# Ledger of designs, part 217: peptides against a protein of PDB entry 3WG5

Target 1, 218 residues: chain A of PDB entry 3WG5
Amino acid sequence: LAKNIVYVAQIKGQITSYTYDQFDRYITIAEQDNAEAIIIELDTPGGRADAMMNIVQRIQQSKIPVIIYVYPPGASAASAGTYIALGSHLIAMAPGTSIGACRPILGYSQNGSIIEAPPKITNYFIAYIKSLAQESGRNATIAEEFITKDLSLTPEEALKYGVIEVVARDINELLKKSNGMKTKIPVNGRYVTLNFTNVEVRYLAPSFKDKLISYITD
Target 2, 218 residues: chain A of PDB entry 3WG5 as posed
Amino acid sequence: LAKNIVYVAQIKGQITSYTYDQFDRYITIAEQDNAEAIIIELDTPGGRADAMMNIVQRIQQSKIPVIIYVYPPGASAASAGTYIALGSHLIAMAPGTSIGACRPILGYSQNGSIIEAPPAITNYFIAYIKSLAQESGRNATIAEEFITKDLSLTPEEALKYGVIEVVARDINELLKKSNGMKTKIPVNGRYVTLNFTNVEVRYLAPSFKDKLISYITD

## One batch from the design tools (peptide; made by RFdiffusion4, then SolubleMPNN)

Design b2_p23_1_s1 (from b2_p23_1, 12 letters changed)
Fold by OpenDDE base, seed 4:
Structure b2_p23_1_s1 (fold): chain B 218 residues (1-218), chain C 218 residues (1-218), chain A 23 residues (1-23)
Amino acid sequence: as target 1 above (218 residues)
Amino acid sequence: as target 1 above (218 residues)
Amino acid sequence: MNIGIEPIELAPVNPKRVEEARA
């Protein structure tokens, strides 16, 4: 029996394998408490593809709905953040946030120039991001264009194009708008109807480890 | 009931969040088949700390024993690989392999020089690696020295110092030597006695994804 | 520990577009 609890946690900064640990920890806590859902407030410029893929997998393995909320205003789900969002059970964005710019790169040269990914990698991520979009019933064409055109969208555009499900100013508005929505991917093999009626919101703080790694990557 | 199956999989190259995906996939397959154990043939120069920590966590969450086997001859469990090994249920090394050199660094400067980690990070990883050693009943002093002295050991030294449990030339010798050994950390809350009597060895191949990422990181 | 961030980075390629998307 799901308790009328919604967890909220923040993930900010570069997507790394530590970010995976954060996702894993937060989702695990919420799973253990049999929460109605967990909301991840995401603000990322991007990061590592491998970490991103692990995070997506972890979300897909979640025993509860995982909502990615691009928050606060000014935040982004850039690059890896977009993949994570597309792999989640529901995407929300605050006004003044962005999503997209998903082109894979190999890194930066000594002069700070982008080292382009070879076509095989780019094509892999095109297929991957399209698959995430398709599996979640989101706009796979736009998902592809996040790579091929390095497209970035506003919340309103993302909603309009069917990339995201909710535009919300805060957690309360998010809960209100998403109440009764069906998850975009299954939880334990079933699409879940979110129930945020009279829920308790519990905020999760970063662990000491989380704080340390964030401090190192920032 | 554990089937008399032992899975063997290879993880080679840099430790990244993709390496986590490899570990996760391989362990999951072996868990699903209720294998007696999985052997991970590890050859790594190191990699990301965050990925390493996630891998350690994934190993610790395994429903079956995870054996790290530094293999083949010439391979290393360098840096992040050592942490992974120390976080596993059993460590084996082939002759001519190495383990250690665990000092954290922030990366490389434009000129290729090492960017040293601040003392807080170094101290964190000292505590972390010592904890892994202690939890697994392995030599915590040597584990610390893997960082503070950037120590690297041969299989014979590692065995002598109580860092590892087995020196083996191949899978057959590993199975023979480890048969009847108790895991160095618990599986599902219990220390498991390995039973490799008349086991079927199943090799797991890298997924297409695994191959692609290995190709990108190599 | 070589924190070899050999990033397959998914970097925001066009910071200007991100800024434009925030406006």
Scores: peptide ipSAE 0.031, ipTM 0.279, DockQ to the pose 0.263
Fold by OpenDDE base, seed 1:
Structure b2_p23_1_s1 (fold): chain B 218 residues (1-218), chain C 218 residues (1-218), chain A 23 residues (1-23)
Amino acid sequence: as target 1 above (218 residues)
Amino acid sequence: as target 1 above (218 residues)
Amino acid sequence: MNIGIEPIELAPVNPKRVEEARA
C-alpha cells in the first residue's frame, strides 16, 4: 500500500510577503503530491497583517491539511503567527513555546515605544481573530484577549483553553497524537480525519530564494 | 505660473511587501500629478531583501525624482533602508539619524542571536549594494563596508564620505539645500535638476490599509 | 534565499532590540 506522505517545512522569522511565498510554495508542493498533510514548523515573532491575511487565505484554500507546529522549544507563534495558527487545520505546540500577543500596532517610535493602533484597527483585528477562532472551533474569547490583553499562553494553557489541539515534543509525537484527529477547518469543504499510521515524512528545505529573503527580513 | 508640487510621505517600520505597496502607492500618486519630486521620510531598522529589491526597482522606474529622507531625528535607514536610499534619486538625512548596518542575516535564533548568512549570500549583497552605489555615483567602498563591517554612519559622516547628498533638519531645509541638485540616478533616462524654488508641499497619509498592515508587522 | 537585511522583527519589536541596533 503506497505510504501516505507528510511534509514538514520550517517557517521562521517575520511574517512578510516572502513568508507568504514560502507558505504557498510548501503547500503547493504538498498538494501536488497529494500529501496526507503538511506540518509547518512555525517560529515567528509576528509580522505584516496583509501577509498574514494572505497566508491564512492560502491555508484555508489548501487542498490538504495544514498543521501549524510551534517548534522548536523557545519558538513562538507570536502576533501574526497566532492568526496563522488559528486559521489552520490543526495547531500543535512544543513544550517551551508560546502563542498570543496579537495587539496590532502601527509601529515603533524612535525610542522603540509602540505606536498604538487606533481603536478602529484594533476592533477590526478583534473581529478577524474571533472569526478565525470561531470558524475553527477554538476559543474565541481567548483569541480576543490575545489582542485586548496582549495575552501570551504556554502550550499547556493554550491546550487547556481550547486554543490549540496538540502539545508535542517532536514530529513523531505530533504525528502520533494528531492521528485520527479531525481538522478544525474544512479541506475542500470537508472536515478531514488525519491518518498518520503509515506515513513517510518528507522535509522541505527553504529554496535559495527563501533563504536569501529571510536574511534581509531578519 | 502653476506651482510645482512636492509630495512628502512617511514610511516607517520594517521593509516588507507592504512597504513596497506603500512606496508604489506614494510614487504613483506623485507621478499622476507630475510632481517635481516625492520625499519619502524613511525610518526603518531594515526588512526583507525581496521587498527591498522591489522597492529599489520601483524607485528606479519612477517617472519623478524620489528623495529618501532619513527622518525624524532618531530615525535610521538601517539595513534594507540603506539599499533603498542608495537606489534613490537623492538621499537626505536629518541630524541624529543613521544609515548602514547592511549585513544580511538568515534571521534570529530563539535566543535572539543572529543566524549568519552564508558567504554566497553576503557576496551577492555586497555586489548588489556596490552596484547601487556605483550607479548613483555614491561611495561604493563604504557601501561594501555597510555589509562587511556592519558599518553605521552619522549624517555628517555619510555626507563626508559621499554616501548621501544632504543633511537637513526639516523639509524646508531639505528643499532649500537640494534645490538645483541633479538626481544621482536618471529619471526616465535623464538626470534631472531639482527645482524647489516655487513648490507646494503636499503630505500623503498612509491609507487605511497601510496603517492596518503596519500594525501587524510591528 | 530571502536575505534579511536586519529584520526589524515584526516581532513585538522588543523596543530594546531597536534601541540596541541604533546604539
Scores: peptide ipSAE 0.019, ipTM 0.267, DockQ to the pose 0.117; fails the geometry check
Fold by OpenDDE base, seed 5:
Structure b2_p23_1_s1 (fold): chain B 218 residues (1-218), chain C 218 residues (1-218), chain A 23 residues (1-23)
Amino acid sequence: as target 1 above (218 residues)
Amino acid sequence: as target 1 above (218 residues)
Amino acid sequence: MNIGIEPIELAPVNPKRVEEARA
């Protein structure tokens, strides 16, 4: 019986156009191999809104379930990372991680202060994040407060409030806990029940290009 | 006139024994070349206390000024990173970064909850972090509150409260703002006035080993 | 022993502010 495959890949650092390329490459590999799912170990402080929206769209267009796993302990799905997570088929967090802080900004001034986004932009992202939460059956009120209050949550809080689906220490616990869960959004127009019984875990390495650009953008 | 050299290196991810090796390698290179200083671009969620203490000791034993720069925007000097920063000759932060959250924990339980450190351990780290702050002439009260309140600060707050010395958007602004500052702790038993007039900036790449272990520990 | 990696809210995470913001 061909073992169902689950891919695991890491995405770390700022969300940029190159991060989109990483998501696209990883998901494409998993799609080509008809994987049961791909787990993206995410650690990001945030980044560009345009890149974030493209990543969300790429996840939503995936032919297989995409699980966002905030990992390792100490990692965060901050700002853009929260949007990406909310746009995914399942969210997991490791202990000692965080999610939230989604207020849009234009950037940082010379003195290091935040350049505030105009109300029009803030309202756009409020609507957008609420839409992601609603479409995935997650807590839209908390999603809004990620912006309006710049709220950040622990894994336990995020689970309690219905922002995420799983708290897991490692990939094995994640697979165990998420086995039999339905995806929070459709895959190819259908909600998929995850089957992690008798799976083979395959780790995807960053490409040479991924390593180089991470070096340049870091 | 031989250009004074400033080295720049990046350290990202969890603080481990390997992170010590990275610090040691980078500082050693800069020492060998009689650099004016080394800037460590730091982004860490935290890590092991033993590794952190060894890193602090290595910085304190440096023959040249070690500047901890929390960078890029979105990065943090969290937990162990704060101790490292407080043990350094100068602290800078980029806009949109954070510092603090220093409460010691034993780890995470199976349910994802924090395993609390015994009071004896917490008190040890309170004393330790206060010592680092006092020795560097930084705010010891806030340093304690990084533990007792799990406080995290923005760059502006950290500057305001006397935790850090500089807020800078990039290396050029960091050099410009820190030029003429005295180190917050001694270098070879003397406080050094930083001279960044007519400096050459040299970037240190991670070793192959550094890249591999970052891949394994991430 | 890991030195606690608490969720760093990008906003100055004063636990009090988090509680106040949640209230």
Scores: peptide ipSAE 0.031, ipTM 0.208, DockQ to the pose 0.074; fails the geometry check
Fold by OpenDDE base, seed 3:
Structure b2_p23_1_s1 (fold): chain B 218 residues (1-218), chain C 218 residues (1-218), chain A 23 residues (1-23)
Amino acid sequence: as target 1 above (218 residues)
Amino acid sequence: as target 1 above (218 residues)
Amino acid sequence: MNIGIEPIELAPVNPKRVEEARA
């Protein structure tokens, strides 16, 4: 019996237009192989709002389930990463990771202080993040508070409050725990039940370009 | 029995004079084919007020129903997009989208801060957006608050408050839910009942010019 | 009445200018 394929890829660093290209490439590969799912191991401090929105859109357009896995321990789905997670079919976190801190900013002043976004922009992103939470059946109040209170949560808190679906130590535990779960948003208009009972895990390596850009931006 | 045609086209990005040309082209094609309707999948952060007003006018002059569909998930009908939506024959939103944030601005300062519009201009657009809401039987109080409070709404909120008519996950659900609805404004002086029982969906692809401009503006 | 519509933008979010805070 041909084993269903689960792809695993890593996306680390700032969310930029290049990060969009990585998401697009990885998801496209997994789509082409009709994979059961792709798991994106995400570690990001945040990044550009435009790139984030494009990534969320790309994930939601995926022909296969996209699981955001905040991994490894010590990683974060900070700011833009939280939006991306909330826009995904399933969120998992490893112990020792964090999610939240979603307030939009205009940048940093010369002294390194945050330039606050005007209320117009903040309110836009409040509505946006709440909509992602509501659509996915996740805690919209907490999603809003990721912005309004600059809230950050542990995996256990995030699970408790209904922000995420799984706490898992590794890919194997993630597959075990998520097996039989329905996606929190539709795949091609249908809520999919994840089937990880007989899967082959395939790792997607970063392209040479991906490695080079990550090296330059690190 | 010759199936009625429903056109679907995408308009993404800033509202500009070029966006007007896209609306005009798409609506014209649908008019020429005597389509039952055209659905515009709209994703915009806003744009120019002049272009917005021209687009609203073009929609209201349409010989066929123009449905604004805030789509896909993650998309917004922000600012100018809200005006366009309120000027249309029917508004739909996908889950995970937003609408609102309509305060006019004069631009951005060198430091990236918003240059506020003077009260005269703000009041003009308050009157304008209220008129669109009233004409279409949509919530004029909320329409005003899109400006005065920089309000942004989820699809569920927008539906609840009577800003939009349909929440739909995809084109098929939109057609299902909007079937038998009357247009919220007249088509050629008559309120039209949408008939989507036996339709062919035709997608209008962006022209080469459309693709080039979108690529350059990305 | 020229209300200066041309210079007016209805852009709640210039996504290109909005960054999400680094945690």
Scores: peptide ipSAE 0.033, ipTM 0.306, DockQ to the pose 0.140; fails the geometry check

Design b2_p23_1_s2 (from b2_p23_1, 8 letters changed)
Fold by OpenDDE base, seed 1:
Parts: structure tokens; C-alpha cells; sequence
Structure b2_p23_1_s2 (fold): chain B 218 residues (1-218), chain C 218 residues (1-218), chain A 23 residues (1-23)
């Protein structure tokens, strides 16, 4: 009996157009193989808002559930990473990770100071992040506060406040805890119940291009 | 009967990408030899947050227990060093050492004044340090205050407040006191009970590269 | 919506630019 496949892929570093290509490639592979889900191990300090929005769209257009797993311990889904997580079918965090700090900025000045985004941009992203939270049945008030208060949460806080669905130490615990959960957003117009009872875990390695870009951006 | 090996290595100075390489090398050697643990004698004023976060991840991914030992007397696990300690399997301090002062900064101005980090960054590191403390069953309130109050603690205070596990004068006292303790974070998904009853202590020397970089950064 | 055109960095807590304050 063909084991249901769960793909696991890692995305680490700044959110850029290249990160979009990684998400697209990984999700496409998992879609082609009719995987039960793909788990994206995410560790990001944030990045570009345009790339983030494209990634969210790509996740939401996925033919299979996309689970964002803030992993390993010490990782974060900071800023853009939080938006990506909130746009996904399920959020998990490892202990020792963080989520939040979503205030948009225009960049850094030469002196390293943050260039603040004007209120129009901030308000746009407040509306955007609240929409992601509302659509996914997650805490929209906290999602707003990720911007307005630069709030960052532990996994335990994020779970308590209904920002995330799972705290898990590893992939095995994640699969166990998320088994039988419904996706927080629809897959092809339907909320899917995750079935992780008899799964084969397949790890996707970064492409040569992925490795090269990670090396250049580190 | 093959004595259980405990490795001891020293990491001194600023936390940089090179410090990550030292941690990685030392832990890898100890992993390869299936050591009971590695003790890292840490003396650092702090350093780069990126390197710190990578070091924490490397420690948490270790196949063996990594004990951070703030040593010798007069040493500190300041700033980044505190995060590293909080991310480890066990923290020990020698008398006359310190831990804390974890407030993030953007660097130093030309006049030597600290460039303060914006609230977004400060809040990120508050969440991060609290997460490390919570995961390790250490005092998350004090961990936050390491940032918000620039709190620094003596070994006795750190032990009293549940930030660290052991105060020890030397390696022998450390081994004796930590024998039978459970790691504060899991090793390969399991909390390990330390067994230091019949151990050989092996000291790892810095590589030639390690010596050279220490010489350049001193 | 032109809001996406300006490189809005969702401020990476660029840990590379954050020095954990030296004592």
C-alpha cells in the first residue's frame, strides 16, 4: 500500500525573490507527487514584502497542505516569516523559536537606523496581516500587534493566543500532533483533514542554485 | 571498559562567525567520539547576534550534551554569551564570573556611544531569550530582564534565580555536581541524564586557525 | 496597489547588524 508521502524542505535566511523560487519549487515537487503535505522548516529574520506576498499567494494556491514549521530551536519566523506562516495551512513551532515583529520598514539608513514606513504602508500591512489571520482562523488582534507593538511571541505564547496550531520538538512530534487536524485555510477550496498515520517522510535538498544563493546571502 | 569521555574546550573572546566554527568543530569532534558530553569553557563579552543564533542552533542540534561553563573566575558570558548559555544543555559558572547584559545594540558610534537598537529588534531578542529560557526550564523573567534592565548576575544569583544549574570552581567540581543531572534541553529529542562517574577528561586545543584568529581579534 | 513596489523590507531583525551589547 503506497505510503502517503510528506515532504520536508528547509528555507533559511532572508525572504527574497529567490526564496519565492524555493517555495515554488518545493511545493511543486510535492504537488507532482500528490503528497499528503509539505512541511517547510522555516528560519527567517524577514525580508522583502513583495517576495513575502508572492510566497503567501503561492502557498494559498498549493494543491496540497503547506505546513510552516519554525525550526530548528533558535529559529524564527520574524517579520515576513510571520506573514508567510499566517498564510499557510498549518503553523508549527519548535520550542525555542519565535514569531512576530512584523512592522514594515523602508530599509536601513547608512548609520544602521531603521527607516520607518509611512502610516499608509503600515496600515496596509496591518490590514493584510489581519486578513491572513482572519482567513486562517488565527488571532487577528495579535497579528495586528505584531506590527503595532512589534510583538514577538514564544511558541507557547503563540499557541496560547491562537496564532499557531502546534508546538513540536521534531518532525515526528509534528506529524503526531497535527494528524487529524484540519487545515486552517482551504486546499483547492476544501479544508483538508491531515492524515499522517502511515507516511513516508521525504526530505528535499536545496538545489545547487539554492545552496549557492544561501552562500552568497550569508 | 572504555571510560566515558568528556571533552573540554575553551572559547574566549567576541562571538563571531569564527566562534561558530570553533563551536562546530569542538562539538563535531566530541560527537564523532560519542563523548558523554562536551564542556565549553566560555569567556565572552558578547558579539554578533547572527553568529550567536547560529551557535545556539549548533548546540541544540548536538548529538551529545553541550555544557557551557563560564570559566575561569573573572570571565563572563556577557550579552551573546548569555544567549549561548541559555541555549545549552547545562550551564555552569565559576565563582567570580558573570552572566547577563543582553540588550541588543546596533553597534558603536564613532564617539564610542552605543547605537541603540530600535524596539522591534529589542522585542525580537526579548522573545528569543525568553524562548531559550522557557525551553530549557530556566527563568524567563530574568532572561527578559537581561535585556530590559541590562541585568547582570553573579553565579550565586544566577543559580538562585534558576538561570543556571551549577556553580563550580573547576572541571572536577563541575563533573561531580552535574553528575546525574538531566540536560535542560533534549539531546536528539531526549533529555539525557549526565553520567560523569567514570570519565576521562580530554582537552581540545584550538586549531592553528583558532589560535591565529584569537591573536588577530585580541 | 502600488504599495508593493517600494522595497518594503519587513525589517529583518538582521541579526548580522545586531550586536548583542557588549558589556
Amino acid sequence: as target 1 above (218 residues)
Amino acid sequence: as target 1 above (218 residues)
Amino acid sequence: SNVGIEPIELAPVDPSRVEAARA
Scores: peptide ipSAE 0.036, ipTM 0.338, DockQ to the pose 0.140
Fold by OpenDDE base, seed 4:
Structure b2_p23_1_s2 (fold): chain B 218 residues (1-218), chain C 218 residues (1-218), chain A 23 residues (1-23)
Amino acid sequence: as target 1 above (218 residues)
Amino acid sequence: as target 1 above (218 residues)
Amino acid sequence: SNVGIEPIELAPVDPSRVEAARA
């Protein structure tokens, strides 16, 4: 029986336009092979809101399920990473990871202090993040508090509050736990039941360009 | 039986004079073919007020229903986009989208701070947005609060408050849900009942000029 | 009456200028 393919790729660092290119490339490869899913191992402190929104759109336009996996232990889906996760078909977290802290800012001053976003922008992103949560059937109150209270959660808290779907130590545990789950958003207009019963895991390495960009943005 | 045509076109990015040209072109094509309607997939962070007002006028002068669809997920009808939507024959939103944040500004300072509009301008746009809401039978109180409170709404909130008419995941769901609805403003002096029972969907691609302009304005 | 609307920018939420705060 032809094994269904599950792709695994890593996205690490700040969310930028280059990170969009990584997401697009990885998802496109998995789409071309009609993979059962792609798992994106995410570790980000945050980044640009424009890039984040584009990434969310790219995920939502995916022909296959995109699973965001906050991995490895010590990783975060901070700020922009939380939005990306909330825009995905399934969120998983490894033990020792975090999610949240989503308040938008205009940047950092020369002294390293945060330049606050005006209420217009903050309210926009509150609506946006709540919309992502609602669309995915996740906790919109907590999503709002990721902004209004700069809330950050552990995997256990996030699972408890219905922000995420899976806590898993590794890819094998993730596949096992997510097997038979429905995607939290539709794939091609339909909620898909994940089938990880007889899968081949394929790892996608960063391109040379991806590595170079990660090096420049670090 | 000759299928009625429904056109679908996309408008993405900042609202400018070039965006007016896109609206005009798309609507004109649909008018020429006596389409049942045109659906404009809108994704905008805002833009110029003058261009916005011209676009609203062009929509209101349309010989066919113009449906503004905030799409895809993650898109927004922010600021100028809200005015455009409120000026249209029907507003739809996809899950994961937002509408609102309509306070006028004079621009951004070099430090990225907003240059506030004087009360005269703010009050003008309050009156204008309320008028659009009232004319379309939509929630004028919320329309005002889009300015006075920089309010932004989810699709569910916007539907609940009577700001929009449809929440739909895709064009097919939009057509299904809006079938039999009356336009919120008149077409050629009459409120039209939409008929999407036996329609052919035709997608209008951006012209080369449209693509170039989008590239320049990004 | 040309209300000389100097280019009133309906402030694009320029997401490009919005950094979702780095932790």
Scores: peptide ipSAE 0.037, ipTM 0.395, DockQ to the pose 0.139
Fold by OpenDDE base, seed 5:
Structure b2_p23_1_s2 (fold): chain B 218 residues (1-218), chain C 218 residues (1-218), chain A 23 residues (1-23)
Amino acid sequence: as target 1 above (218 residues)
Amino acid sequence: as target 1 above (218 residues)
Amino acid sequence: SNVGIEPIELAPVDPSRVEAARA
């Protein structure tokens, strides 16, 4: 019997192997407690593609709905963050946030200029991001353009174009608006109707390790 | 008398000589137990061409059907993985996976840029991948374009273009959909009709060696 | 003749070497 509990946790900064550990820990806690869902407040400029792909897999293997919430205002789900969002059960954005800019790169040169990825890599990630959009019933054309045009969208644009499901100012508005929505991908092989009626909101604090790693990578 | 047993094993990461040993071990176990088939859950970014060719030969010499299943969601059968899939008795993909990007390279430069293969090598692998597609009755034009255009496909596209046989969310759906299908290449000189009625699914765990090698190559 | 296939990396899109570009 699912508890009327919703977990909320924050993931901020670059997407790395340590960010995978954060996702895994947070989702595992929420799974163990049979929560109705977990909301991940995401603010990322991007990061490593390998870590991103592992995070997407971990979300898709979740026993409970994982909601990516681009929050707070001024946050972004840029690059790797967009992939993660597209791989999740529901995407929400706060006003004043952004999503997109997904073109893969090989890194930064010493002068801070982007080292371009070869077409092989770009085409791989085009197929990957389109697959995530298609699986979740989101706009695959826009998902491709996040790479090919380095497109970035506002919450209103992302909602309008069918990239995201909710625009919400805070957790309470998010819970209210997403109540009764179906997950965009299956949970345990089934599309789940979210039930946020009379829920307890539990905030997960970052571990000491999470804080330390965030401090070192910033 | 074939047992109503289907083995499932996972192969993840770079294709190397150690990956050959994994394929050989898994297929040998399934052969010894006279399994109906083995499903290899494949998630690979690519790897060594020599190892890939040896794996293809090992699959083609199998006494039982070898199903390549690009799984879980977010996985890919990229590069070497596509060749392996095209060399197998049946290809399945989960939603959210990809296949393709098969252009050979000589490696990566110190700056992470691709070192291009000379035309001689590229043309060799074009001929090779087309041969795999033709032998299996799959789309040889698309197989060539996996190299010449560095094409990558979604599961739906790959199915539509006749590159793969099944789109399935999980092993149960794969077994259901592939039941009664013929192998795309012969087993012991005969095309086998897959019988997945009332099968026992046996998962093969990675050996300690398999785990260690995966850890070192990541 | 073992055509010494030079170590051809069927270039993994080694996602480990690919950064999804920081905005």
Scores: peptide ipSAE 0.023, ipTM 0.281, DockQ to the pose 0.136
Fold by OpenDDE base, seed 3:
Structure b2_p23_1_s2 (fold): chain B 218 residues (1-218), chain C 218 residues (1-218), chain A 23 residues (1-23)
Amino acid sequence: as target 1 above (218 residues)
Amino acid sequence: as target 1 above (218 residues)
Amino acid sequence: SNVGIEPIELAPVDPSRVEAARA
């Protein structure tokens, strides 16, 4: 019996244009092979807003479900990572991970102090993150508070507050728990019910370029 | 039975003189083919005020309805994009998009700080945006607050407040929901009732020049 | 663990792409 393929790929580090390229490549491979889903193991402290928004768009344009999995334990979907997660078809977190802290900044001063974004930018991102949450049926109040209160949540809190859908220790538990769940946003205009009953897990290795950039950014 | 043609084109990125050329080209093609309407899938962070005003004029001079559709999810009609939308015959937004943040700025300092526009310029744009809203029967108070409070809205909020006319997930839903709506501003001196009952959707590809500039601006 | 909120210049709007209404 033809096994449904689930791809798994890792994205770690800062969200940049290169991270977009990774998402695009990984999703494209999974789309080409008509995978049941792709799981992105995400560990990011944040990064560029433009890249983040492009990644969200790429995820939402996916022909297949994209599951953001904050993994491994100790990882985070901080800042840009939270937006990416909220823009995805399903969010999972491993125990010992975190999500949130989404306040936009303009950068760091020479003294290492945060240069705050002006209200125009902050308000834009509040609307944006709330929109992502609302579209996905996730907690928009908490999404806003990720910015306005610099809120960060544990997986258990995030689940409790309706920010995420799954707490899972590993891919197998994730597949088991998410089996039969509907995507939180549409795939090709339809909410898809995930079928993880008979799946082959296929890991995507980073390209040479991905490895090099990860090495440079680490 | 001769199908009514609806053109769809994408405009993404900064609002510039080149963006004006894109609008002009796309609208002209749709005018030449006597389309029922053109839908512009808009994703912009903003841009130049002069280009924006020219785009608004070009839209308002259109021989056919121009629908601004903030699309895809994660897109925005930020700043200049809001003015363009408010100047159009119909505004639609996809879930997960945003509109607003219209305060004019002179630019960014070397330190990345916003250089604020003087009151004279700000007041000019307040009057301008309110006029666009009033002319289109949209919420002029909110339009003003897009500037004075740096307000940004979700699609649901924008609909609720009477800033936009349609929330739609895709072109098909947009056509369905907007069918039978009157344009919010006149087409050739008349408010047109949109007829999307039997339509052929025709996508306009970016020109080679459009692709090149998009590539350079990305 | 310093959640180095890296400058998420979640400048969604490339602030430079925000309508800097160049008059």
Scores: peptide ipSAE 0.023, ipTM 0.442, DockQ to the pose 0.087; fails the geometry check

